# Designs tried in a protein design run: peptides against a protein of PDB entry 4Z5W. Part 1

Every score and structure here is a prediction.

Target 1, 305 residues: chain A of PDB entry 4Z5W
Amino acid sequence: IPDVFLELNKLWYFSAQSNLFNGEMPRSLSNSRSISLLSLRNNTLSGQIYLNCSAMTNLTSLDLASNSFSGSIPSNLPNCLRLKTINFAKIKFIAQIPESFKNFQSLTSLSFSNSSIQNISSALEILQHCQNLKTLVLTLNFQKEELPSVPSLQFKNLKVLIIASCQLRGTVPQWLSNSPSLQLLDLSWNQLSGTIPPWLGSLNSLFYLDLSNNTFIGEIPHSLTSLQSLVSKENAVEEPSPDFPFFKKKNTNAGGLQYNQPSSFPPMIDLSYNSLNGSIWPEFGDLRQLHVLNLKNNNLSGNIP
Positions, changes and structure headers below are counted from each chain's first letter, unless a header gives other numbers.
Peptide ipSAE is a variant of ipSAE made for these designs: the mean of its two directions, with the distance scale d0 fixed at 1.0 Angstrom where the peptide's residues are scored. Compare it only between designs on the same protein; published cut-offs may not carry over.
The geometry check fails a fold that doesn't show the stated peptide or that is severely misdrawn somewhere.

## One batch from the design tools (peptide; made by RFdiffusion4, then SolubleMPNN)

Design b1_p8_1_s1 (from b1_p8_1, 7 letters changed)
Fold by OpenDDE base, seed 4:
Formats: sequence, C-alpha cells, structure tokens
Structure b1_p8_1_s1 (fold): chain B 305 residues (1-305), chain A 8 residues (1-8)
Amino acid sequence: as target 1 above (305 residues)
Amino acid sequence: MPGFLTTE
C-alpha cells in the first residue's frame, strides 16, 4: 500500500479488503486524521500493528482481520476515542488482552476470532469494563481453558457473545444472566458440561442460542419454551450492527456462510451433539418465531410433539 | 457436525 494518505486529507472510508497487499501499513495511514472506516481484511499485510490514536481522531471502525500481522495487540487503541468496531480475527498475536482495554469506553464491537488469544479469565475481567461493548467474538481462542463462572462478571450492554470452538471447559456461566439485552449466544464446539441453566429462558431478547457440540446433560430447560423473542415480534430491540461480517463455519478450514449483520441469523435454538435427555416439550410449539430447532444427536426420548 | 460462528 503506498504511503500517500497524508495527501488524502478528505478520505473518510478506505476499504482494501480481499486483495493481495503485502508489507506493512504505510505510516501516513496510521496517522490519517480523516479516516473513519479502515478495512484491510483478508490481505498479506505484515509487521506490527501501530495506530497513532492522537492523529487518528476520526477512526470509528478498524478491520485488519486475516492478515500476517505480528507482535503485540496495540495497547494504545483505547486512546482512539471514537473507535467502536475492531476486527482482529485471524491475526496470530499469541497474547492476552491488554489491561489498557479496561479503559476502552468507545468500544462497541470486538472480534479476536482465531487470534491465538490466551487467558479467557483475564480477557473477560478486562472487557467487562468496556461499558459500551455490545458484540464480543472470541471464537477459536483459549484452547482447553476453563470458561470463568465468576458471578461478579458483568457485561451490561452485551447483545452478541460468541465464544465457539475453544474446547472450553466449565458450565454455562451465571454471569451471562447479568446481560439482559443478550440477543445471540454461541458457545458451540466446546467441552462445556452440566445442565443447561433455566435462567437462559429469562433472556427476553435471546433469539439465537447455539450450545451445540458440548457435553451438556439433563433435560432441556422448559423455560426455553418461553423465550419472549421467539414467542412474539413485539420487541424490535435495536440490533448490534458491527462493521464486520460473521461466518457460520462447519470446520476451521472451510469457507463459511456469510452473515452481514446479526439480524440475518435465523431465530434458532441449537442444542445438537450433547447428552441431553428427557422429552421435547410440546410448548416449543409456542415459539412461533423460531426458524431452526436442532436437537439431533442427544439422548432425548418420548414422542415428538 | 453443527456450525459455529466466526468473523473470518
């Protein structure tokens, strides 16, 4: 990428995603006063990620995902006072979340999907201080760690939580009950155990629940038949709109089905590939907005209602 | 197997 962004003093949106760009980010780009949205996703860019937050005063969205960047997570990003959306997916950091992210009050959407992030306990303890955080994606990190169940964890404004394919141990954490605005939960492809907690049915905005491919036992909690978002359409809850797409992948190496926004996800309950027992509740018939009910590969019995 | 969500 040429070092000409000083001359481009009116450049507000720069998208160079899905090209063959190599080398480092040009210094003029890292110092751009005009750029609000920057996407360099899916290139071969390298070097250390550095942004001059004192210069980049208009930066609101940053997508650097799927590049060959190295080194540390930029600890100065909280100084980018307008930065809302960050996609750092598929950047091999091999790091913990910086402690400075406790101060990241502008942050609304964060992805570290497949970024070799370590220490989920520290990550969640830090990120809970991001009071405006609505979307958090941590898929393909924290391999074989334990999902913390600390009841003091509080994500007040969280709407989308995706921590899939981490081989995480533990249970569905009760601290998620402190997120009453939660709309989408994906904890699939982990080693989570215990029962599915009944309080999940109290998350009135939860329209997408993926607990598939875990080690859950016991009955399906009857409270899931009362998920208000799946019973009625009455709550047009403001959906999170991160400036990065989501992908539903069946494996790490395949292309995923792209979803541009959380609203594009079908209303879903996926509890497949667990060890759940008991019956399918007839009251699943009350979930008139439900598009996908996936209960396959469990130990369920009785009649299909 | 079911799918999981990513941003990549």
Scores: peptide ipSAE 0.660, ipTM 0.963, DockQ to the pose 0.852
Fold by OpenDDE base, seed 5:
Structure b1_p8_1_s1 (fold): chain B 305 residues (1-305), chain A 8 residues (1-8)
Amino acid sequence: as target 1 above (305 residues)
Amino acid sequence: MPGFLTTE
């Protein structure tokens, strides 16, 4: 990428995604006063990520996903006072979340999907201080760690939580009950155990639940038949979605089905590939907004209602 | 198998 961004003093949106750009980000780009939206996703960019937050006063969205960047997560990003959305998916950091992210009050959407992030306990302890955090994607990190169940963790404004394919141990964490605005939960492809907690049915905005491919036991909580978002059409005000797409992948190497917004996901309960027993509750018939009920590959018995 | 969600 040429070092010409000083001349582009009116440039508000720069998208150069899905090209063949290599080398480092040019210094003039890292110092752009005009850029609000920066996307360089799906290139071969390298070097350390550096942004001059004192210069980049208009930066609101940053997508650097699927590049060959190296080094640490930029600890100065919280100094970018308008930065809301960060996509660092598929950047191999081999790092923990910086302690400075406790001060990241502008942050609304964060993805580190497949970024070799370590220490989930530290990550959640830090990120709970991001009071405006609505979307958190941590898929393909924290390999074989334990999902912390510390009840003091609080993500009050969390709408979307995705921590899939981490081989995480533990149970469904009680601290999620402190997120009453949660709309989408994906904890699939882990080693989570115990029972599915009944309090999940109290998350009135939860329209997408994926607990598939874990080691859950016991009965399906009857409270899931009373998920309010699946009983009635709530006029969910479409909150501004993250400036990055989501992908439903069956493996790390396949192209996923793309979803541009969380609201584009079909209303779903996926409990497949567990060790759940008991019957299918007839009251699943009350979930008039449910598009997908996936209970396959369990130990369920009785009649199908 | 079921799919999982990513941003990549």
Scores: peptide ipSAE 0.667, ipTM 0.965, DockQ to the pose 0.861
Fold by OpenDDE base, seed 2:
Structure b1_p8_1_s1 (fold): chain B 305 residues (1-305), chain A 8 residues (1-8)
Amino acid sequence: as target 1 above (305 residues)
Amino acid sequence: MPGFLTTE
């Protein structure tokens, strides 16, 4: 990418996605006062990620996903006072989340999907201080770590939580009950154990629940048959979606189905590939908005209602 | 197997 962005003093949006750009980010780009939305996703860019946050006062969205960047996560990003959305998926940092992210008050949407992030406990302890955080994607990190169950963790404004395919141990964390605005939860492809907690059915905005491919035992909580978002079509206020798409992948190497917004996900309960027992509750028939109920590959018995 | 969600 040429180093000409000093001359482009009116450039608001720069998208160079899915090209063959290599080398480092141009220094003039890292100092752009005009750019609000920057996407360099799916290139071969390399070197250290550096952004001059004192210069980039208009930066609101940053997508650097699927590049060959190296080194540390930029600890100065919280100084970008308008930066709301960050996609750092597939950069392979081999790092912890910087402590400076405790101060990241502008942050609304964060993805580190498949970025070799380590220490989930530290990550969640840091990110709980991001009061405006609504979307958090941590899929394909924290390999074989324990999902912290510390009741003091608080994500008050969290709407989308995705921590899939981490081989995480532990239970469904009770601190999620402190997130009453949660709409989408994906904890699939872990080693989570215990029972599915009944308080999940109290999350009135929860329309997408994926607990598939874990080691959950016991009965399906009857409270899941009373999920308000799945009983009645409330006019979900169209919330501002993240500027980055989501992908539903069947494996790490396959192309996923793209979803541009969380609202584009079909209303779903996926409890498949567990060790759940007991009956299918007939009251699942009350979930008039439910598109997908996946209970396959469990130890369920009795009649199909 | 079920699918999981990513941003990549």
Scores: peptide ipSAE 0.665, ipTM 0.965, DockQ to the pose 0.859
Fold by OpenDDE base, seed 1:
Structure b1_p8_1_s1 (fold): chain B 305 residues (1-305), chain A 8 residues (1-8)
Amino acid sequence: as target 1 above (305 residues)
Amino acid sequence: MPGFLTTE
């Protein structure tokens, strides 16, 4: 990419996604005072990610996903006082979340999907301080770590939590009960064990629940038949989507089905590929907004209601 | 197998 962005003093939006751009990010771009939205996703850009947050005073959205960047996660990003959305998916950092992210009050949406992030305990302890954080995607990180169950963890404004395909151990963490605005939870493709906790049915905004491909045991909590967002339409709050798309992947190497907004996901309960037993509750019939109920590959018995 | 969500 040419180093000409100093001349582009009115450039508000720059999207160069899904091209063949290589080399480093231009220094003039890293110093742009005008740019609000920057997307360089799905290129072959390399080098260290550096943004001059003191210059980039209008930066609100940053998508650098699926590039060949190296080195550390930029610890200065919290100094970009208007930066709301960050997509760093598929950047091989091999790092922990910077401690500076405790101060990232502008942050609303963060993805590190498949970014070789380490230490989930530290990551969640840091990110809980981001009071405006609504979307957190940590899929394909933390390989074989334990999902922390520390009850002091608090994500008050969390709407979307995706921590899939990490081979995480542990149980469904009680601290998620402190996220009453949670709309989407994906903890699929882990090694999570124990029972599915009944308090999940108290998350009145939860319309998408994926606990599939874990090691859950016991009965399906009857409280899941009372998920208010799946009973009535009135609670489908169209929240502002992250500036990055989501993909539903069947495996790590396949292209996923693209979803531009979390609200475009079909209302779903996926508990498939576990060791759940007991009956299917007839009261799943009360979930009039439910589009997908996936209970396959469990130890369920009795009648199908 | 079920699918999982990513941003990539």
Scores: peptide ipSAE 0.670, ipTM 0.967, DockQ to the pose 0.871

Design b1_p8_1_s2 (from b1_p8_1, 6 letters changed)
Fold by OpenDDE base, seed 5:
Structure b1_p8_1_s2 (fold): chain B 305 residues (1-305), chain A 8 residues (1-8)
Amino acid sequence: as target 1 above (305 residues)
Amino acid sequence: LPGFITTE
């Protein structure tokens, strides 16, 4: 990428995604005063990620996903006072979340999907201080760690939580009950155990629940038949989605189905590939907005209602 | 197998 961004003093949106750009980010780009939206996703860019937050005063969205960047997560990003959306998916950091992210009050959407992030306890302890955080994607990190269940963790404004394919141990964490605005939960492809907690049915905005491919036991909580978002059409005001797409993948190497917004996911309960027992509740018939009920590969018995 | 969600 040429070092010409000083001349482009009116450049507000720069998208160069899905090209063949290599080398480092040019210094003039890292100092752009005009850029609000920067996407360089799916290139071969390298070097350390550096942004001059004192210069980049208009930066609101940053997508650097699927590049060959090296080094640490930029600890100065919280100094970018307007930065809301960060996509660092598929950047191999081999790092913990910086302690400075406790001060990241502008942050609304964060993805580290497949970024070799370590220490989930530290990550959640830091990110709970991001009061405006609505979307958190941590898929393909924290391999074989324990999902912390510390009840003091609070994500009050969290709407989308995706921590899939981490081989995480533990149970469905009680601290999620402190997130009453949660709309989408994906904890699939872990080693989570115990029972599915009944309090999940109290999350009135939860329209997408994926607990598939875990080690859950016991009965399906009857409270899931009363998920309010699946009983009635709430006029959910479409909140501004993250400036990055989501992909539903069956493996790391396959192309996924693209979803541009969380609202584009079909209303779903996926409890497949567990060790759940008991019957299918007839009251699942009350979930008039449910598109997908996936209960396959469990120990369920009785009649299908 | 079920799918899981990513941003990549």
Scores: peptide ipSAE 0.716, ipTM 0.970, DockQ to the pose 0.869
Fold by OpenDDE base, seed 4:
Structure b1_p8_1_s2 (fold): chain B 305 residues (1-305), chain A 8 residues (1-8)
Amino acid sequence: as target 1 above (305 residues)
Amino acid sequence: LPGFITTE
């Protein structure tokens, strides 16, 4: 990428995603006063990620995902006072989330999907201080760690939580009950155990629940038949979606189906590939907005209602 | 196997 961004003093949106760019980010780009949205996703860019937050005063969205960047997570990003959306997916950091992210008040959407992030306890303890955080994607990190169940964790504004394919141990954490605005939860492809907690049915905005491919036992909580978002068409307040797409993948190496926003996911309950027992509740018939009910590969019995 | 969500 040429070092010409100083001359481009009116450049507000720069998208160079899905090209063959190599080398480092040019210094003029890291100092751009005009750029609000920057996407360099899916290239072969390398070097350390550095952004001059004192210069980049208009930066609102940053997508650097699927590049060959190295080194540390930029600890100065909280100084980018307008930065809302960050996609750092598939950047091999091999790091913990910086403590400075406690101060990241502008942050609304964060992805570290497949970024070799370590220490989920520290990550969640830090990120709970991001009062405006609505979307958090941590898929393919924290391999074989324990999902913290500390009741003091509070994500008050969290709408989308995706921590899939981490081989995480533990239970569905009760601190998620402190996120009453939660709309999408994906904890699939972990080693989560215990029962599915009944309080999940109290999350009135929860339209997408994926607990598939875990080690859950016991009955399906009857409270899931009362998920308000699946009973009635609430006016989906079109909240600003993250400026990065989501992908539903069956494996790490396949192309996923792209979803441009969380609201593009079909209303779903996926409890497949667990050890759940008991019956399918007839009251699943009350979930008139439900598109996908996946209960396959469990120990369920009785009649199909 | 079911799918999971990523941003990559």
Scores: peptide ipSAE 0.711, ipTM 0.969, DockQ to the pose 0.860
Fold by OpenDDE base, seed 3:
Structure b1_p8_1_s2 (fold): chain B 305 residues (1-305), chain A 8 residues (1-8)
Amino acid sequence: as target 1 above (305 residues)
Amino acid sequence: LPGFITTE
């Protein structure tokens, strides 16, 4: 990409996604005062990610996903006082979340999907201080770590939590009950164990629950038949979505279905590929907004209601 | 197998 962005003093949106750009991000781009939305997703850009946050005073959205960037996560990003959305998916950092992210009050949406992030305990301890954080995607990180259950963890404004395909151990964490605005939870493709906790049914905004492909045991908690967002239409508040799309992938190599917003996901309960036992509750019939109920490949018995 | 959500 040419180093000409100093002259482009009116440029507020730059999208150069899905090209063949290589080399480093231009220094003039990293110093742009005008740019609000920057997307360089799906290129071959390399080098260290550096943004001059003191210059980039209009930066609100950053998508650098699927590039060959190296080095550390830029610890100065919290100084970008308007930066709300970050997509760093598929950047191989091999790093922990910077401690400076405790101060990232502008942050609303963060993805590190498949970014070789390490230490989930530190990551969650840091990111809980981001009071405006609504969307957190940590899929394909933290390989074989334990999902922390520390009751002091609190994500008050969290709406979308995706920590799939990490081979995480542990249980469904009690601290997630402190997120009453949670709409979408994907903890699929882990090694999570124990029972599915009944308090999940108290998450009145939860319309999408994926616990599939884990090691859960016991009965399906009856409280899931009372998920208010799946009983009635009234609670589907379309809030501002992240500026990055989501993809539902069946494997790491398949092209996923693209979802531009979390609200585009069909209302779903997926508990498939576990070791759940007992009956299917007839009261799943009360979930009139449910599009997908997936209970396949469990140890369920009795009659289908 | 079920799918999982990514942003990539």
Scores: peptide ipSAE 0.714, ipTM 0.971, DockQ to the pose 0.867
Fold by OpenDDE base, seed 2:
Structure b1_p8_1_s2 (fold): chain B 305 residues (1-305), chain A 8 residues (1-8)
Amino acid sequence: as target 1 above (305 residues)
Amino acid sequence: LPGFITTE
């Protein structure tokens, strides 16, 4: 990419996605006062990620996903006072989330999907201070770590939480009960154990629940048959979606189905590939908005209602 | 097997 962005003093949106750009980010780009949205996703860019946040005062969205960047996560990003959305998916950092992210008040949407992030406890302890955080994607990190269940963790404004395919141990964390605005939860492809907690059915905005491919035991909580978002079609206020797409993948190497916003996911309960027992509740018939109920590969018995 | 959600 040429180093010409000093002359482009009116450039508000720069998208160079899915090209063959190599080398470092141009220094003039890292100092752009005009750019609000920057996407360099799916290139071969390399070197250290550096942004001059004191210069980039208009930066609101950053997508650097699927590049060959190296080194540390930029600790100065919280100084970008208007930066709301960050996609760092598939950048192999081999790092922890910087402590400076405690101060990241502008942050609304963050993805580190498949970015070799380490220490989930530290990550969640840091990110709980991001008061405006609504979307958090941490899929394919924290390999075989324990999902912290510390009740003091608080994500008050969290709407989308995706921590899939981490082989995480532990239970469904009780601190999620403090997230009453949660709409989408994906904890699939972990080693989570225990029972599915009944308080999940109290999350009135929860329309998408994926607990598939874990080690859950016991009965399906009857409270899941009373999920308000799945009983009645509330006019979900169109909330501002993240500027980055989501992908539903069957494996790490397959292309996923693209979803441009969380609301594009079908209303779903997926409890498949667990060790759940007991009956299918007939009251699942009350979930008039439910598109997908997946209970396959469990120890369920009795009649199909 | 079920799928999981990513941003990549």
Scores: peptide ipSAE 0.709, ipTM 0.970, DockQ to the pose 0.865

Design b1_p8_1_s3 (from b1_p8_1, 5 letters changed)
Fold by OpenDDE base, seed 3:
Structure b1_p8_1_s3 (fold): chain B 305 residues (1-305), chain A 8 residues (1-8)
Amino acid sequence: as target 1 above (305 residues)
Amino acid sequence: SSGFITTE
């Protein structure tokens, strides 16, 4: 990308997605005072990510996903006082979340999907201080780590949590009960164990639950038949979605189906590919907004209601 | 098979 952005003093939106751009991000772009939305997703850009946050006072959205950037996660990003959305998916950092992210009060949506992020305990301990954080995507990181169950963890404003395909050990963490606004939970494709906790049914805004491809045991909690968002069509206020799309992938090498916002996902309970036993509750019939109930590949018995 | 959600 040429270093010509100094003259583009009115540039508000720059999208150069899905091209063949290589080399470093141009220095004039990293110093742009006008730019609000920057997307360079799906290129071959390289070098270290550097943004001059003191210059980039209008930056609100950053999508650098699927590039060949190297080095550390930029620790100065919390100084970008208007920066709300960050997509750093498929950037091979091999790093921990910077401690400076405790101060990232503008942050509303963060993805590090498939970015070789390490130390999930430190990541969650840091990111809980982001009081405006609504969307957190950490899929394909933390390989074989333990999902922390520390009761002090608190994500009060969290709406979307996706930590899929990490081979994570542990149980469904009790600290998620402190996220009463949670709408979408994907913990699929891990090694999570124990029982599915009954308090999940108290998450009144939860319309999408994916616990599939884990090692859960015991009965399906009857409280899941009372998920309020699936019983009644609440007018979910369309909150501003992240400025980055989501993809439902069957595997790491397949093209995913694109979803532009979390509300585009069909209302779903997926508990498939576990070791759950007992009956299918007839009261799943009360979930009139449910589009997908997937209970396959378990040890369930009795009658299908 | 069930799929998982990414942003990539």
Scores: peptide ipSAE 0.701, ipTM 0.956, DockQ to the pose 0.849
Fold by OpenDDE base, seed 2:
Structure b1_p8_1_s3 (fold): chain B 305 residues (1-305), chain A 8 residues (1-8)
Amino acid sequence: as target 1 above (305 residues)
Amino acid sequence: SSGFITTE
């Protein structure tokens, strides 16, 4: 990418995604005063990610996903006072979340999907201080770590939580009960154990629940048959979606189906590939908005209602 | 499962 962004003093949106750009980010781009939306995803850009937050006063969205960047996560990003959305998916950091992210008040949407992030306990302890955080994607990180169940963790404004395919141990964390606005939860493809907690059915905005491919035991909580978002068409206030797309992948190497917003996911309960027992509750028939109920590959018994 | 969600 040429180093010409000093001359482009009116440039608000720059999208150069899915090209063959190599080398480092131009210094003039990292110092752009005008740019609000920057997407360079799916290139071969390299070097250290550096943004001059004192210069980049209009930066609101950053998508650098699927590049060959190296080094540390930029600890100065919280100084970009208007930066709301960050997609750092598929950048191999091999790092922890910087402690400076405790101060990241502008942050609304963060993805580190498949970015070799380490220490989930530290990551969640830091990110809970991001009061405006609504979307958090941490899929394909924290390999074989324990998902912390510390009741003091609070994500009050969290709407989308995706921590899939991490081989995480532990239980469904009770601190999620402090997230009453949660709409989408994906904890699939882990090694989570214990029972599915009944308080999940109290998350009135939860329309998408994926707990599949874990080691959950016991009965399906009857409270899941009363998930209010799946009983009634509440007008989900379409809050602003993240500026980055989501992908539903069958495996790490397959192309996923693209979803431009969380609301584009079909209303779903997936509890498949666990060790759940007991009956299928007839009251799942009350979930009039449910598109997908997947209970396969469990130890369920009795009649199918 | 039909898979898991990513942003990549």
Scores: peptide ipSAE 0.698, ipTM 0.958, DockQ to the pose 0.802
Fold by OpenDDE base, seed 4:
Structure b1_p8_1_s3 (fold): chain B 305 residues (1-305), chain A 8 residues (1-8)
Amino acid sequence: as target 1 above (305 residues)
Amino acid sequence: SSGFITTE
């Protein structure tokens, strides 16, 4: 990418995704005063990520995903006072989330999907201080760590939580009950155990629940048959709209189906590939908005209602 | 098998 962004003093949106750009980010781009939206996703860009937050005063969205960047996560990003959305997916950091992210008050959407992030306990302890955080994607990190269940963790404004394919141990964390605005939860492809907690049915905005490919036991909580968002359409819940797409993948090597926004996901309960027992509740018939009920590969018995 | 969500 040429170092010509100083001359482009009116450039507000720069998208150069899915090209063959190599080398480092040009210094003029990292110092752009005009750019609000920057996407360089799916290139071969390299070097250290550095943004001059004192210069980049208009930066609101940053997508650097699927590049060959190296080194540390930029600890100065909280100084980008308007920066709301960050996609750092598929950047091999091999790092913990910086402590400075406690001060990241502008942050609304964050993805580190497949970025070799370590220490989920520290990550969640830091990110809970991001009071405006609505979307958090941590898929393909924290390999074989334990999902912390510390009740003091609070994500008050969290709407989308995706921590899939981490081989995480532990249980469905009680601190998620402190996120009453949660709309989408994906904890699939982990080693989570215990029972599915009944309080999940109290998340009135939850329309997408994926707990598939875990080690959950016991009965399906009857409270899941009363998920308000799946019973009725009455609550026009504010949609979380991060400036980056989502992909539903069967594996890391396959192309995923693209979803441009969380509302594009079909209303779903996926509890497949667990060790759940008991019956299918007939009251699943009350979930008039439910598109997908996946209960396959469990130990369920009785009649299909 | 069920799929999982990423941003990549």
Scores: peptide ipSAE 0.699, ipTM 0.956, DockQ to the pose 0.868
Fold by OpenDDE base, seed 1:
Structure b1_p8_1_s3 (fold): chain B 305 residues (1-305), chain A 8 residues (1-8)
Amino acid sequence: as target 1 above (305 residues)
Amino acid sequence: SSGFITTE
């Protein structure tokens, strides 16, 4: 990418996604005072990620996903006082979340999907301080770590949590009960164990639940038949729309189906590929907004209601 | 088949 952005002093939106750009980010781009939205995803850009937050005072959205960047996660990003959305998916950092992210008050949407992030305990401890954080995607990180269950963790404004395909151990963490605005939860493709907790049915905004491909045991909580977002349309909760797309992947190497916003996901309960037993509750028939109920590959018995 | 969500 040429180093010409100093002359482009009115450039508000720069999208160069899904090209063949290589080399480093140009210094003039990293110092742009005008840019609000920057997307360079799906290129072959390399080097360290550096943004001059003191210069980039209009930066609101940053998508650098699927590039060949190296080095540390930029610890100065919280100084970009208007930066709301960050997509750093598929950047091989091999790092922990910077402690400076405790101060990231502008942050609303963050993805580190498949970015070799380490230490989930530290990551969640840091990110809970992001009071405006609504969307958190941490898929394909934390190899075989334990999902912390510390009840002190609190994500008050969290609407979308995706921590899939990490081979995480542990149980469904009780601290999620402190996120009453949660709309989408994906904890699929882990090694989570224990029972599915009944308090999940108290998350009145939860329209998408994926606990599939884990080691859950026991019965399906009857409280899941009372998920209010799946009973009634009256509370169409405005879903967070991050400036980055989502992809539902069948495996790590497959192209995913693209979803431009969380609201594009069908209302779903997926508990498939576990060791759940007992019956299917007939009261799942009360979930009039449910599009997908996936209970396959469990130990369920009795009648199908 | 069940799948998981990413942003990549």
Scores: peptide ipSAE 0.704, ipTM 0.956, DockQ to the pose 0.839

